# Peptides against a protein of PDB entry 3ZN8, part 112

Target 1, 125 residues: chain A of PDB entry 3ZN8
Amino acid sequence: LEEYDKIQKKMEDVMEGKGKLTLRDVYAQIIALRKMGPLSKVLQHIPGLGIMLPTPSEDQLKIGEEKIRRWLAALNSMTYKELENPNIIDKSRMRRIAEGSGLEVEEVRELLEWYNNMNRLLKMV

## One batch from the design tools (peptide; made by RFdiffusion4, then SolubleMPNN)

Design b2_p29_2_s2 (from b2_p29_2, 14 letters changed)
Fold by OpenDDE base, seed 1:
Structure b2_p29_2_s2 (fold): chain B 125 residues (1-125), chain A 29 residues (1-29)
Amino acid sequence: as target 1 above (125 residues)
Amino acid sequence: SELEEKLALLDAKFANEFLGLNVEIIPLP
C-alpha cells in the first residue's frame, strides 16, 4: 500500500509539471502491481465511474505474467542512466538491452514506445 | 476529483497492459 501511494504521488507530481516519469518509476509500478494484484478495488471507489471488470481467464493471466517477466528483464538490463533518462536510448543501446535480456529488439522498442505514450498522457492530463 | 479520475484511467491502462484484465471505465451519469 505504501509503495502504491508513492507511485500515485509521483504520477500526480508529473501531471502537475513538478517532475518526470522515468523507467525506474515504471519498474516500481510493475512491482507494486504484482504485489497488490488488480487495482480494481481502487477503481471501484472512484465516484462517477462505472467499471466493467471481467474476470480474466487463466490464459490471460499467463500472458500478462509473461509480458511482465519480459519487461522486467529489459529494465534489469538497462543502466541507471538509461532508467533515469530513457530518451538517451538509441538503436545501439536498444540492441544491447535486447541482447542482455534475451529479447527481440522489437520488444524493447515496444516497451519504450509504451513508456513514451504513458509519459505524454500524464503531461496532457 | 478530475485528477483522481485521470489517475484511475492510467491505473486501468497499467492493469490492462500487465495483468490482461480488460478493464473498461465507463462514465456514470
Scores: peptide ipSAE 0.109, ipTM 0.594, DockQ to the pose 0.458
Fold by OpenDDE base, seed 2:
Structure b2_p29_2_s2 (fold): chain B 125 residues (1-125), chain A 29 residues (1-29)
Amino acid sequence: as target 1 above (125 residues)
Amino acid sequence: SELEEKLALLDAKFANEFLGLNVEIIPLP
């Protein structure tokens, strides 16, 4: 819960235009979510909100867990500079990260695209 | 608070995009 609160505060700051969401923040968020257990439990800690969660199938949970493991491998293969400034990651860096993490280059591209989408989302919220 | 609702929406969208979950958040009175 404490780790999640720190991430929440970071997200608040970013939504207020204070600071920038980085891949380091993404890494921390993934770790926090894994420690908190099912994401439904995380959402249940937000007061005043009802959640409607279709129970994910066991297969969907496995796919999600595998995706998390793969993205963590990619993040662990990045330099500090890349984690703080993902925009510097060019094709050469993507290939290096992919090779270092045992992923396809397309999977690293997917992670970066997701990160960009999250940044856009934070600006809209 | 409005901020908490926004954060919840972010978390829900994160879940949907990352984990392939379908999350609906309903503000309670």
Scores: peptide ipSAE 0.099, ipTM 0.579, DockQ to the pose 0.452
Fold by OpenDDE base, seed 4:
Structure b2_p29_2_s2 (fold): chain B 125 residues (1-125), chain A 29 residues (1-29)
Amino acid sequence: as target 1 above (125 residues)
Amino acid sequence: SELEEKLALLDAKFANEFLGLNVEIIPLP
C-alpha cells in the first residue's frame, strides 16, 4: 500500500504538470500491482465507478505473468539515464537492452511504445 | 473524486496490458 501511494502521488504530480512519468515509475507500478494482487481490490474502493472485471482464464493469467516477467527483465537491463529519460533509447540501446534481457528487439520497442502511450495519456487527463 | 476516477482509468490500463483482465470502468447511476 505504501508503494502504491507513492505511485499515485507521482501520477497526480504528472497530471498536474509537475514532472514526467519515467520507466522507474513504470517499474514501481508493476511491482506494486504484483504485491497488491488483483486490481479489483483497488478499483472497487472508488465510489461511483462500476467495474466489470471478467475473471481471466488460466491461459490469460499465464500470458500476463510472462509479459510482466519479460518487461521487468528489460527494465532491469536499462541504465539509470535510460530509465529516467527513455527518449534517449535509440536502436543501439534497444539492441543492448534486448541482448541483456534475453528479449527480442521488437519486445523492447513494444515496451517503449507502451510507455509513450501511457505518458501521453497522463498528460491528456 | 475526479482525480481518483482518472487514476482508476490509468490503473485499469495497466491491468489490461499486464494481466489481460479487460477491465471496463462504467459510471454508476
Scores: peptide ipSAE 0.109, ipTM 0.590, DockQ to the pose 0.453
Fold by OpenDDE base, seed 3:
Structure b2_p29_2_s2 (fold): chain B 125 residues (1-125), chain A 29 residues (1-29)
Amino acid sequence: as target 1 above (125 residues)
Amino acid sequence: SELEEKLALLDAKFANEFLGLNVEIIPLP
């Protein structure tokens, strides 16, 4: 719970322009969500917001778990400098990360693309 | 309330990506 609250505060700070989202923050969020689930489950009782949580099929759960495992492997193969500044990750670094994590280079690129999109989204919110 | 909405949206995005869930946030009238 305490860990999750720290992550939420970090996200608030980023939205207010007081910081930036890093891959380290992403890593922490993955771990927190695996333990507790999304805070949005609690927020479903807020007037004006409806939260729909369709129960995933067994196959969807397996796909999600595999995605988590693969992305954690990639993140665990990054240096601290790369986690804090993902923009420095060039083709050579992507290849190293892919080889170290047992992923395809394209999967590492996909993670970075997702991160970039998320970071842009946070700045626009 | 606005901040809560933004946080809910962010959490939903993470949940969908990392938990394999299909979380949807629907604005209520």
Scores: peptide ipSAE 0.104, ipTM 0.587, DockQ to the pose 0.423

Design b2_p29_2_s3 (from b2_p29_2, 13 letters changed)
Fold by OpenDDE base, seed 1:
Structure b2_p29_2_s3 (fold): chain B 125 residues (1-125), chain A 29 residues (1-29)
Amino acid sequence: as target 1 above (125 residues)
Amino acid sequence: KELELKRALLQNKFMNEFLGLNYEVIPLP
């Protein structure tokens, strides 16, 4: 998928210090993955990658798909400004996003924490 | 090859942290 290649390039640019990963990029990545089908199929279609055991169970994949759906709901409840600059998301914004997405505030916090950790990881690679 | 390894490791970490999965992605030669 051309969309997937664009996301990979964005991640490479971030690793090279040419930018930052945004929640917009995360959103695009999730959408690209969903277009490839169920996670079980997505994992099989990643070019040049092999999966080393233990492989996730089908139940774990289903749980992961549900988590993706929940995070997409949160992302869909964000403004463009928030997606581009997640660091502006204060407690008030986080609450609004949670209410708009039907999530707990803690789930929105988890997404933001994951995003921050991912950005740190990308800079370390 | 080094870039591919870095990409694979990043994808592995992304998938494991995002999805709560426990698997290893390795680059194919």
Scores: peptide ipSAE 0.117, ipTM 0.592, DockQ to the pose 0.441
Fold by OpenDDE base, seed 2:
Structure b2_p29_2_s3 (fold): chain B 125 residues (1-125), chain A 29 residues (1-29)
Amino acid sequence: as target 1 above (125 residues)
Amino acid sequence: KELELKRALLQNKFMNEFLGLNYEVIPLP
């Protein structure tokens, strides 16, 4: 719960234009979410919000868990400098990360694209 | 309340994009 609150505060700071979301923050968020369980449990504690959750099929959960595992492998194969400043990750670094994590280069690219999209969304809120 | 809603929507989007889930957060009246 404490780790989760720290990440929420970080996301708020980024929405306010203070600092940036890093891949280290993403890593921490993934770990926090795995510890807390489904986001539904967290959202149930927010007054005035209804959660319309389609119950994910067991297969959808497994696919999601596999994706999380693969992204964690990629993140674990990054240097501290890359985690803090993902924009330095060029094609050579991306290939190294892919090879070190047992992933395809495209999967590492997908993670970086997702990260960039999240940073754009945070700045628009 | 508005900031909490924005946080919840962002987390929902994070989960949907990351996990391929289709969760929807709606404001309760």
Scores: peptide ipSAE 0.116, ipTM 0.584, DockQ to the pose 0.456
Fold by OpenDDE base, seed 5:
Structure b2_p29_2_s3 (fold): chain B 125 residues (1-125), chain A 29 residues (1-29)
Amino acid sequence: as target 1 above (125 residues)
Amino acid sequence: KELELKRALLQNKFMNEFLGLNYEVIPLP
């Protein structure tokens, strides 16, 4: 819960223009989500929100778990500087991270693209 | 309430993009 609250605060700070989301924040978010379970459980505790949740199939859960595992491997292969400032990650760094994590470079690129999209989204809310 | 909704929507988008799920969060009056 404490990790979750820190991430929420960080997301708010970014939404208010007080900072940026980092890959360290992403790492913390992934860990927090794994600890708390499905977002549905968290959202059910928010008064005034209705949730329309398709129950994920077992296959969808497995795919999600594998994606989490792969992204964690990538994040664990990053330097502190890269985690705090992902914009420094060039092609050479992506290749190193991919090799270190046992991933394809394209998968590391996908993570970085997702991160950039999330940062843009946070600033628009 | 508005901030909580924004947080929930953001998390929903995060999860949908991350997990490829299609959750919908709607504000209740």
Scores: peptide ipSAE 0.111, ipTM 0.579, DockQ to the pose 0.453; fails the geometry check
Fold by OpenDDE base, seed 3:
Structure b2_p29_2_s3 (fold): chain B 125 residues (1-125), chain A 29 residues (1-29)
Amino acid sequence: as target 1 above (125 residues)
Amino acid sequence: KELELKRALLQNKFMNEFLGLNYEVIPLP
């Protein structure tokens, strides 16, 4: 719960223009999500929200868990400077991160593209 | 209420991308 509140505050600060989302914040969010369990528990306490929860197949759950594991490996292979300022990650850095994490360069690119899209979205809300 | 909805939508997007779970948060009337 404490980790959740810290992440929510960070998201609010970014939405208000008081900060930016970093890959360190992404890492913290992944860890918090793994600890808190299903989003349904959080969303059930929000008045006026309906939740549509498709039941994923067991195979889909395994694919999602593997994707999280791979992204954590990439994040763990980044320097502190890269985590705080992902915009400095050039092709050379991407290749190093991929090699260090056992991923393809394309998977590291996917993570960075996701981060950039999320950070842009937060600033527009 | 609006801020809660925005937070929920953000969390939903995050979980969908990481967990491969296609949850949908819909505002109830």
Scores: peptide ipSAE 0.107, ipTM 0.576, DockQ to the pose 0.457; fails the geometry check

Design b2_p29_2_s4 (from b2_p29_2, 14 letters changed)
Fold by OpenDDE base, seed 3:
Structure b2_p29_2_s4 (fold): chain B 125 residues (1-125), chain A 29 residues (1-29)
Amino acid sequence: as target 1 above (125 residues)
Amino acid sequence: LEEELKRALLLAEFANKFLGLSYEILPLP
């Protein structure tokens, strides 16, 4: 609960333009979600939100869980400096992270692309 | 505060859904 509150506050700060979401924040969020279950389950406890969110199928949950597992491997292969400043991750760093995590370079690129897209979306809201 | 929390949660969910969708549309090399 305390970890989740810190993540929520960080997301609020980013949405308000007071902070930057980092891959460390993403890592913390993934860990919190694995402890608390899917965010959809958390939202189901909020009156009025449980009706509007489609429950993911069991297959969608499994696909999401495998993707999260692979991303955690990539994140665990990053340096602290890379987690705090993902924009420094060049092709050489991506290759190292991929090799260290047992992933394809394309999967590391996908994680970084997602992170960049998420940051753009957070700034638009 | 509740509306801001709802927005943050919706964005986190959207981000997670976008992840799932991006994996399905990315061509394997």
Scores: peptide ipSAE 0.108, ipTM 0.632, DockQ to the pose 0.080; fails the geometry check
Fold by OpenDDE base, seed 1:
Structure b2_p29_2_s4 (fold): chain B 125 residues (1-125), chain A 29 residues (1-29)
Amino acid sequence: as target 1 above (125 residues)
Amino acid sequence: LEEELKRALLLAEFANKFLGLSYEILPLP
C-alpha cells in the first residue's frame, strides 16, 4: 500500500507538471504491480470500469509477464543516472545495457520507445 | 504488426493502470 501511494503521488506530480516520469518510476510501478498482482483484477471490482476494460486472457498475461521480466533485466542493468534521465541513453549505452541484461539492443530500444510514448500520452492528459 | 500490437497492448495496460490509478486519485465528476 505504501509503495502504491508513493507511485500515485509521483504520477500526480507528473500530471500537474511538477515532475517527469522516469524509468525509476516505471521500475517501481512494475515491482508494485508484481507484488499486488494484475491491477486489472482490482479495476474489475470498480463498478463500471470492469465493462470498459478488456480483461486480458491468461495467454496475454503470460506474454506480458515475459516482456516485463525482460524489461526488468534491462532496468536492473541501467545506472541511476540513466534511470533518472533516460534521454542520456545513446547507442553505446543501449548496447552496454543489452549486453549486461542478456537482451538484444532492439529489446532495449523497444523499452525506451515505450517510455517515450508514455511521456507523450501523459502530456496529452 | 504483432510486436507493435504487443507494445500498444502494454502501453494500453500501463495507461489503463495509470488512468485507473488516476481515477482513484482524481475524483473526476
Scores: peptide ipSAE 0.118, ipTM 0.602, DockQ to the pose 0.072
Fold by OpenDDE base, seed 2:
Order: structure tokens, then C-alpha cells, then sequence
Structure b2_p29_2_s4 (fold): chain B 125 residues (1-125), chain A 29 residues (1-29)
């Protein structure tokens, strides 16, 4: 819960234009979410969303956990500079990260696209 | 309330995209 509150505050700061979401922040959030358990339990801590979120099936949880594990592998294969400023990650860096993490280059691209979309969304609020 | 809802939505979207899970956001009563 304490780690989650820190991440919420960081996301709030980013939404208010007081900060930038980095892949380091993403990594911290993934770790916090895994400690909290299933997504339904995490969302119960969000005021107003605790009423009726569909509980994911066990199969959906397993698929999600595999995706998390793959993204953690990619993040662990990044340099500190890449984690703090993902915009420097070019095709050569993506290939290195993919090779180091045992992922396809497309999966690394997907993570970066997700990050970019998230950062755009946070700026629109 | 609207800003809190937007924050909750962003967290839910983060989780949804990350976990590949579908979620339905119900309006606050």
C-alpha cells in the first residue's frame, strides 16, 4: 500500500505537469501492483471503482502475469539512461534490449508504445 | 470528484493495458 501511494502521487504530479512518467516509475508500479495481488484488489483501493469491477478469470491473470514478466525482463535489460529517458531508445537499443531479455523486438516496441501512449494520456488529464 | 475519477481511470487503463485485462468503469453513485 505504501509503494502504491507513492506511485499514485507520482502519477498525480505527472498529470498536473509537475513531473514526467519514466520507465523507472513503470517498473516501480509493476512491482507494487504484483505485491497488491489481483487487479480487482488494486482497483478496490481506488475511491469509486470498488463497486463492480469484473474479476478477471484465472486464465486472464496467468496471461497478464506472463506479460508482466516479459516487460520486467525488458526493463531489467535497459540502462539507467534508457529507463529515465525512454525517448533515446532507437532501433539499435531496442534490438539490444530484446536480445538481452529474450524477447522479440516487436515486444520491446509494444512496451515503448504503451509507455508513450500512457504519457500522452497523463498529459491530457 | 472529476479529477479523482480521471486519476482512477488512468490507473485502470494502466492496469488494463499492462495486464491485457478488460475492465468496465461504472459511474460513481
Amino acid sequence: as target 1 above (125 residues)
Amino acid sequence: LEEELKRALLLAEFANKFLGLSYEILPLP
Scores: peptide ipSAE 0.115, ipTM 0.591, DockQ to the pose 0.450; fails the geometry check
Fold by OpenDDE base, seed 4:
Structure b2_p29_2_s4 (fold): chain B 125 residues (1-125), chain A 29 residues (1-29)
Amino acid sequence: as target 1 above (125 residues)
Amino acid sequence: LEEELKRALLLAEFANKFLGLSYEILPLP
């Protein structure tokens, strides 16, 4: 419970722009989004930003759910230190994570690249 | 505004990656 509360607080801080996004925060956000339902509904609660998202098709939702499942497997195969500091993940670590999660190394690389891109975007805001 | 924009950006990136959705940020009035 204490660890969960710390993760939630950190996620809130990140969402408020007060913290650096980690893969632990990403993991928590993915889980939270799955529980809250369609992301489009979550975005509707953000006033004033004028972000319009199209309604996903059923097929898009299925593809997305599979991607979520695969990335959660990768995240579950990471150490706490890797989740906190993804920049330490070298080729050896990526291979271990891939093997542990049943993914290709390229899929783990895709996750890390996406994370890095997201962090870069957040820094520009 | 910055905090809201960060939240929106994160959510949009999640939507794009996991839902295959293109998003547009409309200019603020």
Scores: peptide ipSAE 0.317, ipTM 0.756, DockQ to the pose 0.409

Design b2_p29_3_s1 (from b2_p29_3, 11 letters changed)
Fold by OpenDDE base, seed 5:
Structure b2_p29_3_s1 (fold): chain B 125 residues (1-125), chain A 29 residues (1-29)
Amino acid sequence: as target 1 above (125 residues)
Amino acid sequence: SLKEFYEHLLKQAKENPEAFLTVLLASRL
């Protein structure tokens, strides 16, 4: 409960322009979600998901769980400074992160692109 | 449409920011 309250407060602060969403926040969210159990159980507790997204198949959920695990590996390979300020991550840093996490550079880039897109969306709120 | 999807996401973000992050992560998967 405490972890979720912190994450929620952080998200609210970001939406209100009182803070910035960082990859550290993303990391915390992923960890919190994993504590809830499998992605399938997590998704069942999200109101309105069925309206926003098609119901994923069991195979899609497994793929999703794997993707989250891979992103978590990338996040674990980042420095604190990178987590707090992802904009400093250049090609050299991406390669290091990829190598450290056992991922392709493109997967790290994809995570960063997702993060950037998310921040753009949050600014629209 | 993609536009409608984003509009719904934004609405969800206002109602539940924590859930929004989760949904947005899931939507990318």
Scores: peptide ipSAE 0.120, ipTM 0.582, DockQ to the pose 0.327
Fold by OpenDDE base, seed 1:
Structure b2_p29_3_s1 (fold): chain B 125 residues (1-125), chain A 29 residues (1-29)
Amino acid sequence: as target 1 above (125 residues)
Amino acid sequence: SLKEFYEHLLKQAKENPEAFLTVLLASRL
């Protein structure tokens, strides 16, 4: 719970223009979520989600869980500088990260795209 | 706005199961 509160504050600071969301922040959030257990259990802790979204199938949960594992592998293959400043990640760095994590380059690109989209959404608020 | 933010996240989650992570990461806002 302590880690969740820290991450929430960080995201609030970003929304207010007092900071920048980094992949280190993303990593911390994923690790915190993983400590709660399987994705199914984590989803049960999100207020209102069950009302706003249909209950995910077992297959959907497995897909989501696998995506989390794959993104963690990518994040674990990044340097500290890349985690703190993801905009420096070029094609060469993406390939290295992919090779180090056993992923396709496209999967690393998808993570970075997701991160960029998240930052845009936070600034939209 | 916060409303637009969550509406967008929910839409993505409905269309792509992998987008659950996006909802999870933003759920504490």
Scores: peptide ipSAE 0.110, ipTM 0.595, DockQ to the pose 0.114
Fold by OpenDDE base, seed 2:
Structure b2_p29_3_s1 (fold): chain B 125 residues (1-125), chain A 29 residues (1-29)
Amino acid sequence: as target 1 above (125 residues)
Amino acid sequence: SLKEFYEHLLKQAKENPEAFLTVLLASRL
């Protein structure tokens, strides 16, 4: 919870234009969330989510947990430079990351797209 | 706005269960 709060502050700074969300930050947040246990337990700690979304099915939770695990594998296959500056990740780097993590190149591209979208949304807030 | 941000994330989560990560990472902000 403490680590999560630190990352939350970082994300708040990004929303206020005081910083930049990196994949290092994403990695740290995933680790912090996993310390709370299964995805179902993590969701229970999100205020207001139950009002906005129906309770996920067991299958949905399983899919979500698998996606997090796969993305964590990709992040573990990145260099520090790539984690700090994801924009340097070209096709060659994506292929290397995919091979190192046991993922398809498209899955690595999906992670990067998610990251870019997240940054865009945070800047819009 | 923060409201618009959450609305977008929630929409994605409803359309794609794999988008739970996006909701989780942006939640509690």
Scores: peptide ipSAE 0.110, ipTM 0.599, DockQ to the pose 0.112
Fold by OpenDDE base, seed 3:
Structure b2_p29_3_s1 (fold): chain B 125 residues (1-125), chain A 29 residues (1-29)
Amino acid sequence: as target 1 above (125 residues)
Amino acid sequence: SLKEFYEHLLKQAKENPEAFLTVLLASRL
């Protein structure tokens, strides 16, 4: 709970223009989510999800959990500077991260795209 | 508002499975 409170405050600060969401923050959030247990259990803690979204199948949950694990591998292969300032990650850095994490370059690109989209959404609130 | 933001994230999750992970990461907002 304490970890979630810190992450929530960070996201609120970003929405208010008082900070910037980094991949370090993303990493911390993923770790916090994993401490809650399996993805199925995490979903039960999201109010309104069952109303707005169809309940994922067991296979879909497994796919989602694997995706999170793969993203963690990518994040663990990044330097501190890259985690704090992901916009410096060019083709050369993406390739290195992919090789270090055992992922395809496209998977690293997808993570960065997701991050960029999240940051845009937070700033427009 | 945070409520509107949350609803927006949920809506995006319907359209994009990667947005589903975004909703999870924002679960405590």
Scores: peptide ipSAE 0.104, ipTM 0.591, DockQ to the pose 0.119

Design b2_p29_3_s2 (from b2_p29_3, 10 letters changed)
Fold by OpenDDE base, seed 2:
Parts: C-alpha cells; structure tokens; sequence
Structure b2_p29_3_s2 (fold): chain B 125 residues (1-125), chain A 29 residues (1-29)
C-alpha cells in the first residue's frame, strides 16, 4: 500500500509536468510486482481492476509473465545513466542491451517505445 | 487526471491482450 501511494504521487507529478517517469521507476515497479508472485495473484491485489478488466486467460498470463521477464532482463542490462535517461539509448546501446539480455534488438526497442508512450499518455491526461 | 489515465489503459487492455500488463504496471507506477 505504501509503495502504491508513492507511485500514484509520482504519476500525478508526471501528469502535472512536475516529474518524469524513468526506466528506473519502471524497474522498481516490476520488482515490486514480482514480489507479489505470479501475475494471477498480482491481479487479485489491485483494487478495482478485477471489475474493469476481464479475467485474463492462462495464455494471456503466460505471455505477460514472459514479457515481464524479458523486460526485466533488458533493464538489468542497462546502465544507471540509461535507466535515468532512456533518451540516450541509441542503436548502439540498444544492440548492447539486447546482447547482454539475450533479447532481440526489436524487443528492446519495444520496451523503449512502451516507455515513451507511457510518458506521452501521462502528459496528455 | 490519473483516473483518466487508467481509463485509457483499461480501454487498450480490452482490445489488446498484451495491454493488460501495461495496466498492471501503470497501476503500481
């Protein structure tokens, strides 16, 4: 609950232009989620989400778990500078991260695109 | 607003099976 409140405040700050979501923040949240167990259990602990989202299928949960694992691998292969300022990640850095994490470059690009989309969405609201 | 943000993500999650992960992460971010 305490971590949830910190995250909400940060999201609010980003929406108001008072802060920036970084991959460090994303990393912290992924770790926090993983501590709660598998995605199926995580979903049960998020208030209101069960009402607003249809229950994911077993296949969807599996895909989600794999994606989290892959993203975590990518994040673990990033430098602190890259986590704090993902905008510096160019093609050379993406390739290094991909090789270090055992991912395809396209998968690293997808993570970065997701991150950028999240920031844009937060600023739009 | 944060509420609107989550609503957008939820809408995406309904149309994209992989988007539910975004909702989960965002709800904790």
Amino acid sequence: as target 1 above (125 residues)
Amino acid sequence: SLEEFYQHLLEQARSNPEAFLTVLLASRL
Scores: peptide ipSAE 0.423, ipTM 0.837, DockQ to the pose 0.117; fails the geometry check
Fold by OpenDDE base, seed 1:
Structure b2_p29_3_s2 (fold): chain B 125 residues (1-125), chain A 29 residues (1-29)
Amino acid sequence: as target 1 above (125 residues)
Amino acid sequence: SLEEFYQHLLEQARSNPEAFLTVLLASRL
């Protein structure tokens, strides 16, 4: 619970222009989420989510679990410097991360694009 | 605001499966 509060405060700071969300922050949040168990169990612990979103099918949950697992593998293959400052990740670094995590380079790029979109979204609202 | 942020994510999650993960990670907002 304390980790969720930390990420929320970090997001607020980014919205106020006091910093930026890093992949370290993302990593911490994913780890905290995984401690709650599989996605099916996580959803049960989030009040109101079932009302605000359609209930995911078993297949959708499986896809989500696989995505989390693959992104976590990528994050585990990054250096601390890359996690704190993802903008330094060039093609060479992406290839290394992909090879180290057993992913395709395109999957690592997808994670980075998601991260960049998240930061843009936080600054927009 | 965080409220506006969360609402935007919810809207995206309805049509984009990758946005669903974003909602889960931002569940405390």
Scores: peptide ipSAE 0.340, ipTM 0.793, DockQ to the pose 0.115
Fold by OpenDDE base, seed 4:
Structure b2_p29_3_s2 (fold): chain B 125 residues (1-125), chain A 29 residues (1-29)
Amino acid sequence: as target 1 above (125 residues)
Amino acid sequence: SLEEFYQHLLEQARSNPEAFLTVLLASRL
């Protein structure tokens, strides 16, 4: 419960321009979601999502699960400093993270691009 | 609009913070 409150406050702060989403926050949220089970089970806990989004196919859910697995590997290979301030992650750091996580550099870049896009979206709200 | 769509998803995320990333990921599926 305390963890959920922290996440909520963080999201609200970011939306109000009082801070920014970090990869530490992302990591915490992914872990929290994983405790709820697979994506198929998590989605049922989001009221109204089925109205706004088309029903995910089994294949789409599998893709999502794989993405989460791979991103967690990347996040686990990052330093605390990188998690708190992902902007410092340059080409050298991306390569290290990729090698440490067994991912392609492009996959690490994809995660970072997603992160940057999420911060941009949050600031638009 | 796409913007309104994302705003709605983010609103849902505020109401259910434990599912925030799932909502965001779902928007990209």
Scores: peptide ipSAE 0.267, ipTM 0.732, DockQ to the pose 0.264
Fold by OpenDDE base, seed 3:
Formats: C-alpha cells, structure tokens, sequence
Structure b2_p29_3_s2 (fold): chain B 125 residues (1-125), chain A 29 residues (1-29)
C-alpha cells in the first residue's frame, strides 16, 4: 500500500508539472502491477477498466505478458543514471542495453519511444 | 476532446500491448 501511494503521488506530481517521469518510476510501476499477478488478474483490480476494455483474448494476454517481460529485461540492463535520465541513452547505450537484455536494438528504441510518449501524455492531462 | 482521446487510447489498448501498458500505468493515478 505504501509503495502504491508513492507511485501515485509521483505520477500526480508529474502531471502537475512538479516532476518528471523517469524509467525508474516506470520500472517501479510495472513491478507493482506484476505483484498483482498475471495481466488477467491485474485487470480485475483496476476499477472500471474491465468495463472500458473488452476482455483480451488469451493470445493477447500472452503477447502482453511477453512484452512486459522483455521491457523489464531492458530496464534491468540499464544503469541508474540511464533510468533517471533516459535522454542520455544514445545509440551506443541502446546497443549495450539490447545486448545485455537479449533484445534487438529496435525493441529498446521502442521502449524509449513509449516512455517519451507517456511523458507527453501525462503533461497533457 | 479529452474524452475522445482516452477513448482512442482504450481502443488501441485492445490490440496494442504498448497502449495497454499505458492504460494500466495511467489507471493507477
């Protein structure tokens, strides 16, 4: 519960322009969600989401679980400085992260792009 | 509108894992 509250406060601060979402924050949030179990169970714990989103097929859930696993591998291969300041991740760093995580460089780039989009989204709210 | 934006995001989340993760993370606010 304490961890959940910290994550919520961090996200609220970012939305209010009082902070910046980092990959460390993303990592913490993903871990918190994973503690709730597989995606199928996670959906059950988010009020209203089950109404707003049709229940994904088993195949869709598997794809989602794999994506989470792969992104966590990438995040685990990043340095603290990179997690706090993802903007420093250049081509060389992406290649290292990809190699360390067993991913393609394009997958690491995809994660970073998603992160940037998330930050933009939060600032809009 | 903001509502339309969220609806679009939710629709994308049905088939796009990245959009799905976006919704999951944002829902914890």
Amino acid sequence: as target 1 above (125 residues)
Amino acid sequence: SLEEFYQHLLEQARSNPEAFLTVLLASRL
Scores: peptide ipSAE 0.341, ipTM 0.778, DockQ to the pose 0.118

